# Designs tried in a protein design run: peptides against a protein of PDB entry 8HF1. Part 92

Target 1, 320 residues: chain A of PDB entry 8HF1
Amino acid sequence: NVMLYATKPTEVMVSFPHQEQVLTVTRLISAEIEKFYVSLDLMNIGVQPIRRSKSLQCLRDPSKKSFVKQLFNDFLYQMKEYGIYAASIAIISLIVEFDIKRRQAETLSVKLMHRTALTLCEKIRHLLVQKLQDMTYDDDDDNVNTEEVIMNFSTPKVQRFLMSLKVSFADKDPKDICCLVFVERRYTCKCIYGLLLNYIQSTPELRNVLTPQFMVGRNNISPDFESVLERKWQKSAIQQFRDGNANLMICSSVLEEGIDVQACNHVFILDPVKTFNMYVQSKGRARTTEAKFVLFTADKEREKTIQQIYQYRKAHNDIA

## One batch from the design tools (peptide; made by RFdiffusion4, then SolubleMPNN)

Design b2_p16_5_s1 (from b2_p16_5 with H10V F11Y)
Fold by OpenDDE base, seed 3:
Structure b2_p16_5_s1 (fold): chain B 320 residues (1-320), chain A 16 residues (1-16)
Amino acid sequence: as target 1 above (320 residues)
Amino acid sequence: PYPRVSEEVVYEEIPD
């Protein structure tokens, strides 16, 4: 009887100051999106076929308008939770998606709707980039990707996360690192991936240490809507992480689908742990000796976070 | 810019 002593990870918390101040540029962008929603509601795009998704939870209204509003609401969440620098990366993903939808538009009215959304995204991109450039002496787009600009235009949560990576992994052997970063939302994976690429490139102590990759779970929406390219990317990303060609993997709720990933020495939870399943699945990946399970919390929510972890520990012990 | 956090990173162990 080999007692598989499941090594319990050390559960640690990193606090960050709550962001109360809303920047003028974020208010301006939010107001431009609200004005766009008023104009979008007035657009006649004809009757759109309602695809009944069998899975009850995400009633993605298959209306082409609801999809446009979802992407902008998702962008507003990125800008609020991660800051202006992350938002400058996130807006590019909206531009790409709306350009694809504009080209695939079956009607002139739908084509015009996606064109209007693109024009707004381009305006938002210019407002964000201009704000990043206000701290640079040179108007060159490449100069906005410095460690200083990234830190100054990231939320306290993201600043504390980046500093935690620097302190944990500076000048270490890449082979000794197996790191997972969990985020709540699918689109956050790509946004945080782009931010980490720029941060690692600007940080000498991490440049040859961390090789990030990202993985997005299968949409519970039918595998028919996942592009063949997205499925190939997901398989390639997992394989690179298994082969040690990547040592930091950014994941959303992907582990719910039983993706087999090696034992990790660090698991970072960048967003609040909202479910018992997310807690058990993410913690269950921190299985090396001296593995760390790291939670990020606002100072004002510290006690609430501790009580949630105690409830999840109790529930886990009652089923084990 | 956002407020800068302190350069110190504290890993607070969650008690048993």
Scores: peptide ipSAE 0.552, ipTM 0.955, DockQ to the pose 0.812
Fold by OpenDDE base, seed 4:
Structure b2_p16_5_s1 (fold): chain B 320 residues (1-320), chain A 16 residues (1-16)
Amino acid sequence: as target 1 above (320 residues)
Amino acid sequence: PYPRVSEEVVYEEIPD
């Protein structure tokens, strides 16, 4: 019973200023995606042949349009919650996905739909990269991966998260670090992983200290759509974290896989804790002596966050 | 760019 014997971690909160100002480039990108949705709704892709073996996704999305909209909605969420720099990494994942879907298309109409989505992703990538370059005055893509560019094009939440990593882990022994980072969405794991790789490489105090990995929960929609490559990556990432070859793991859910990870000394909750189960399970991984459970909150939501944690503590004590 | 937050990171302990 994982809940009963854990040393209670120190529960800490990091506040960040609420971001109300929407950048012009994010408005332009959102408007281009909305125009694309109108065009997508007008596309006649015909009746797709129901292949019995791929039954569950074909039954849920007979038009294959809802999956395209889901990927762009996940991108819009990442751009809003994490900022332009994270969005420049997130868009690459969409490009890869739509290119795979374009090549796997069984009909010309579906191939054209994924091609149109891919063309939009390339336009969005260009707008994002151009905006990152506005600070460097250089056309070199490598110059957009500096600590300064990452910080200036990340939301206040992500800035506080990166600063918290730097303060917590600067010049520490890698073996003394066992860190989990929880995010809400599966696609955020890969986006934050890419951001952390670039940030760690650009931060001398962390370069030989933090070795990140990411774990994506099983796709509840279709385990058959998890590529053999994704499943191999998951197993390898978990094994590296167990062996101490990675000391920071980004994950969206600990539950879905039944994967027991070792006791951690730091647990960061990058996204809001939406459920009691998420609270208990993520907190239950912070089990070492002096373990920290770190929450991020907007200043205006600070009191609401504290009250939510008190409700979860009470509910946990009533079950224990 | 987004507004830059202070370099000071304050860990506020959530009281019991």
Scores: peptide ipSAE 0.545, ipTM 0.954, DockQ to the pose 0.808
Fold by OpenDDE base, seed 5:
Structure b2_p16_5_s1 (fold): chain B 320 residues (1-320), chain A 16 residues (1-16)
Amino acid sequence: as target 1 above (320 residues)
Amino acid sequence: PYPRVSEEVVYEEIPD
């Protein structure tokens, strides 16, 4: 029972300035995706085979237009919330997904739909990479992974998050670190993982300190749509974190499914806490002595965040 | 580029 632990973590907040400025490249990419949605709506993909499972009837067929739009909407969210650098990593996941679906397509129309989506992702990738290279004199793709490029092309939220990791963990013993990072969306786990790998590699005081992993929550949609590879990755990542071979785990709504991880000394909530369940489950992982529960908030939402935490504390005490 | 945040990270404790 997550509620019965005697040691309350220290709840701390890190504020960041609200991002008002929309970059020209992000506007261009958003406009290209909207144009693609108009074209996608005009595509005739035919009748999709009805999967006979009653449990699957409520499931969004991953070959449908709605799933293509969901992936691009998730990408647009990541680009907005985490920035251009994170978006350059996120777009690779879309490329991989659309290439798999293009190969698995049973019809020429579905194959063409996924091919058109893939071509758009490749264009978006080039626009993002070109923008990252604008700060580098060398055309070498490796030069875009510097601490400076990562920080300059990350949102204020992500900049504060990375700086918080640096301040919290610089030159520490890896064995003294057991860190969870919670994000709202499944696809954000892999995006932030890739960003952290590059940031840690570019930051000498973190290279031998932080070993990140990520786990994606089980698809609330159906265990049948989870790839065997994703399930193997999740089991391996959790085991590495249990064995101490990884000391930072990025996760989404995984805790709602009862995935048991060890007691942690740091829990970072990168995205807003939207539910009481998320608050209790994530906070309940910060169970070591001197454990920290770290929230990120925009300066304009600071007071609202504090009031929300007080409401959650009250509700937790009324149940305990 | 995005606006650069200050290099100072302040952990503000949420009071009881």
Scores: peptide ipSAE 0.551, ipTM 0.954, DockQ to the pose 0.799
Fold by OpenDDE base, seed 2:
Structure b2_p16_5_s1 (fold): chain B 320 residues (1-320), chain A 16 residues (1-16)
Amino acid sequence: as target 1 above (320 residues)
Amino acid sequence: PYPRVSEEVVYEEIPD
């Protein structure tokens, strides 16, 4: 048995300055969400009938309030970690979700709750878009998707990530690119996908080079809760990446062991590697000759990141 | 706007 010595990828680190400065608009948005949580806790939506599907181990939140708070908490995380530009994309996903839930509401009280959440999302969207337009001379909504606006309203981490993509892939043959981008959270996949679409379109050197796709990890929640649409979309996204119609895949760390993706030449870890399994699984996808495994770290966490990688390398060598 | 990072991307190889 020729142990094909899987060529170990080159492990590289890209540092970015830690962001301590909270923008005024992000403070205003956070304060509006906190006010909404107080109002939400006071809302009487009644006892929702527990649809006892026998297979539903997941207690559907009988109040549906926890899910509303989860979506806004995930939005606040994305705004903090990726910036105002990413938040302007993320808020659209909340608007769509709350509008669907408003239409599907079985009671007037639940319908009103989702309507109130939607109105808050529209206010947040307006605050974000207005802030993006403050740097554009022309009030044309289309001018907010420039490389300059994206860079100016993205966190140092995201700026460094986008620059790393530009340097790595400018004017390359699309066929020579097989890139994975790992993010921690499920909702970040779609947000970073939308950001990358706009960045690639605004960057001539990447416009015909990178074709992004995203994959939402299967929640360990029973396959009964995954919409048929979401499963079809995931299958299509994977197929496009396998067929080479997409050459950059954004995925959450919850890639179940069962997603057979091809060997990649680039693996970007946008969020901190929190587990040994994430390290092994993500690194194990960088299998081509000259494959790169790229980590992003805040300057203040550089030494901690290096020590974590050494621990993971040691643990991996002890098992292999 | 956020602080702009330098345009230079430094790939620091993590030593063995």
Scores: peptide ipSAE 0.556, ipTM 0.956, DockQ to the pose 0.820

Design b2_p16_5_s2 (from b2_p16_5, 5 letters changed)
Fold by OpenDDE base, seed 2:
Structure b2_p16_5_s2 (fold): chain B 320 residues (1-320), chain A 16 residues (1-16)
Amino acid sequence: as target 1 above (320 residues)
Amino acid sequence: PFPRVSSEVKYELIPD
C-alpha cells in the first residue's frame, strides 16, 4: 500500500509563463486537420464486420473513424501543450500507427481511410520540420535536434522542465538518479521520451547521466487488443528501469494500475494533477530521504494549484 | 519561436 510510507518528499512548484503558440504553422496544421475531419465524415467505409466478442464491441469504434480523430486530437493537444518541436516527434507516432492500421486493413475503404490520414501526417511532418529548419543555417535534417531548436520551439512549461532536469542532474552519477516523469496522456509519454532523447543527446552535461525510458498505461481495452509488441516493450521498459539501465521513466496513469516501481528520488509532474489518486500514487513514489516532488504550473494557475495540493494533503491525512 | 524563459529555475517550496 503506497499510502503507508512515512517519508514525506519535499513538494516544490515550478512556475512558467502561460503562452499560447501564435504560429502560422500551427494554424495551418489545425485547419488541415479540420478539413480532413470533414472529408473523413463523408467517407463511406461500409459496415465493419461485427467481431464475435460482444464485450469488445462497445470499445471498438466499428467505423474506426473515432480512433483516427482521437489520434489527431491527441496530436493537436501535444502541439498546444508542448510546442512544435514535440509535435514533430508526436506526428511520427501517428505515421507509424496509421501505417500499421493501413497494412492491417480488412477492406479497401478502410485501407484508403488510413492512407489518407497517413498522407495528412506526412504533410504535417513536412510543415513542422520546415519550421524547425528556419532556425538552422544548414538544411540537414540532423541540425533540427540542437538544444537551441528544442528550447526555442518548446512551450514555457517544457523549457522549464528541461532546465529543471539540467539543474537537477548535470554531471551526477547515473546510479544516484531514480526519476519519474508523470504526464496525463499515453501518447505524451512517447512524445516527451523522444524530446528527452534528443535533448539529452544535445546536452553534454546529461549525455552519460540520464537514460530515459517510457511506459504507456494499459488501455482500458481488453488485453487482447494490446499488441504483443506493446506488452513486450512495457515489460522491457520496466525491467530496464528496475535494473538501473534506465534512470528516468516517463509514465502516464500506469502507476495507478499497481506497477511496482522502485523508490524514486525525483518525481516530476509535467501536467496538472487532476485526481487525488494521481497525487497520492505519484507522491508515494518519491520515498528517499531527499526525495523531491516537483509540480509544474502556469503562473495564472499557481494559486489554484496550491489550493488543490492543500486539499489533497488534507484528504490524505484524513485517510492515513 | 517561444520566448526563452529565464535559465533560472526557481523551485518554490509548497508550504506545509
Scores: peptide ipSAE 0.430, ipTM 0.914, DockQ to the pose 0.787
Fold by OpenDDE base, seed 4:
Structure b2_p16_5_s2 (fold): chain B 320 residues (1-320), chain A 16 residues (1-16)
Amino acid sequence: as target 1 above (320 residues)
Amino acid sequence: PFPRVSSEVKYELIPD
């Protein structure tokens, strides 16, 4: 096992204050999504033609109401876990997805369902952008992509993550950086990628230092629903990271898919480590000399996180 | 807005 000879990375924890975002805008958005779910349940979309996709996994027809609810639930999760700024980026991914599904709709009822979802996403986007603008004191600078706006509208977890990147990589040679950022959800990869692009562009010490990419795991719904564009993007992103044209990769369950990613000197775990497999695989990528494995935890969960890591270390030593 | 966290990032070593 190649993992047995790897230098053990330095395991470090970054704590952040637990804070629930109690904003009127987040409550309003949640209430609008709940109202939409009631309306969605009343929609007659008819019997969808059973796409004779040979794989049993294709039973989740993305044209179904359940897929629409999944996308909005993922958005609500991102708004809660990463904040309003990340939510303003996440909603764009929903807009793109629902517009594609609207155009691909085989029935008028399904087309109308995706159109109604799209209209809600546009309303949510306006509410989020307006709230980001309301905090820019300068009425003249509509630029919601400043370091200040990003930090003020990001959760304490995301603030600590961004600061950790700045402290770790400010004014370093891009060639000396090989960084992985692990997130739990597929849609979070693209959201955090967009946030990082804007943050790096607003942070002089990082502009020519960090070049991020993201890798989306296989679409568990069906390989048939994985767009040719997504597959091309995934291949290009991996190749850029291998060639050193990108030095920070945001990924989810990519390691479970057997994607060979190079040895890295930094591994950030932005979301809680929920499985032993995720711990071993992600830690197993931090293989360089002086590699760091960085965990983020709420202050209230610090002890629980430490105990979980001790359990994973013990279990790993019992297998090794 | 979220309160700004302290600019000091403390990396806490997870003890062995």
Scores: peptide ipSAE 0.431, ipTM 0.915, DockQ to the pose 0.833
Fold by OpenDDE base, seed 5:
Structure b2_p16_5_s2 (fold): chain B 320 residues (1-320), chain A 16 residues (1-16)
Amino acid sequence: as target 1 above (320 residues)
Amino acid sequence: PFPRVSSEVKYELIPD
């Protein structure tokens, strides 16, 4: 029995200093969202017609208010975890989502609710973009998308991630790169994708080397809200990655759904590994010779991260 | 702005 020792990927950790961003703009944005929540709670959206659609899934249409709050909470999380630059991209996703929901609104009250949310997102976008511009010394209005602006307005975690990509892939052959980036949240895929596009465009050593794509998990809560466009885009993104037209894929828990992707040489875990299943599935994609499995951890959480990885390794070896 | 982290990216091996 040649135990094909599936070459275990090299597990590596990148530490980053824990720093809370104390910016006036982030406090202002948080306060505006809190004021909006108070107003949202006072809004009478009426009794939503229970869509008697026969699918048991439609009964759990979360209160349209709870969904609005979830999107803003996800935005606040992204602003905290990834920084103002990522937040400036994340807010665009909220604008798109609320505009779709506004157009699909069955009642004037729901339409007004989504319109109010949209107006807040536009205000937040303006505050974020203005803050990014305040650091561009060049009176040339247009290019908040410089390497310097991206780095200065990204969290230490994101800075270490971008630097790790630059060091790992600068001036390499695109064909030799098969990279996965795992994030916890669905919406993080889009904002990190947009951030990477701008970073790659601003970084000559990564231009024509990295071609990013993203993959969003199926929204189990509301498959009906997964636009036909999102499904087509997801299929296209996977196919581009399979065909080698994209060599970096940002994904969330999507790989749990049995998406067959090629063996990768780099797997980056940008967010904390919270489950054994996520550990096994993400690590199981790093299957090439000399594959790297890269974890990002705050310095304060370093020991806890190592202990969690040892527990997961032990549990994996007990099942194998 | 966040202070720039050191330019040195250290990959720490998680030992077996």
Scores: peptide ipSAE 0.424, ipTM 0.915, DockQ to the pose 0.822
Fold by OpenDDE base, seed 3:
Structure b2_p16_5_s2 (fold): chain B 320 residues (1-320), chain A 16 residues (1-16)
Amino acid sequence: as target 1 above (320 residues)
Amino acid sequence: PFPRVSSEVKYELIPD
């Protein structure tokens, strides 16, 4: 019985400077969303059935208003954590979602609510694109997808992540690459996927090296038609990654126990590791010889991050 | 724009 000693991945940290940059455009967008929330609270959309979530706090907010606020709060988070360039991609996903909900609206009041949200998203998109174009001489939307624009309008975390990909994978054989990128939120997967497509296309050393894909975890099984399309997309994305047609996969949740994903040589954790389960399951995918498990941390949080990893290592060794 | 971070990517080993 050759005990296949599972080679432990090399755990490494990449630090980035913590910069709270508040741009005028981000303040304007935040203020427009706050004004919209005041108007949304005044909208009469009728009595919506309260989905009994077990959390006792009776925010009687109609489930439809709460969903609209959740999407804008997730957008504000992405704009803060990833920057203006990532926000310009993220807002398109909100536009698509609100257009679907507008078309599916059973009442005129709900249709009007989603239309008002959509109009705000188009205004936000215009403000973001205009700010990206201010650095280009040409007003063409395609000129905003340069390496320079992507880097200049991305947070220090995202800049370090993109540089880490370039250094790790420049001019390598695509067959030798099996990379996972973990993010915290579902909508971040699609946003970072769009950012990576544009960055790879603008970076000659990566164009024929990295083929990205994204996967959203199953935990949000809405029984709706959207869930069927998402399940089909998820199956297709996993199959492309198994077949080697994609060599970089972005995941928002730890791949459910039993998704047989190939042993990866690189695992990047773009967002902070908040749970022991996330640590064990993401690290458990880095199983090749010389596999790397890469954490991103702000310089000010470096010591706290190291201490948290030691606690997770101890807890893992006590169970093993 | 955000300030550009250094082009040097340092992988710091997390010791055992």
Scores: peptide ipSAE 0.432, ipTM 0.919, DockQ to the pose 0.807

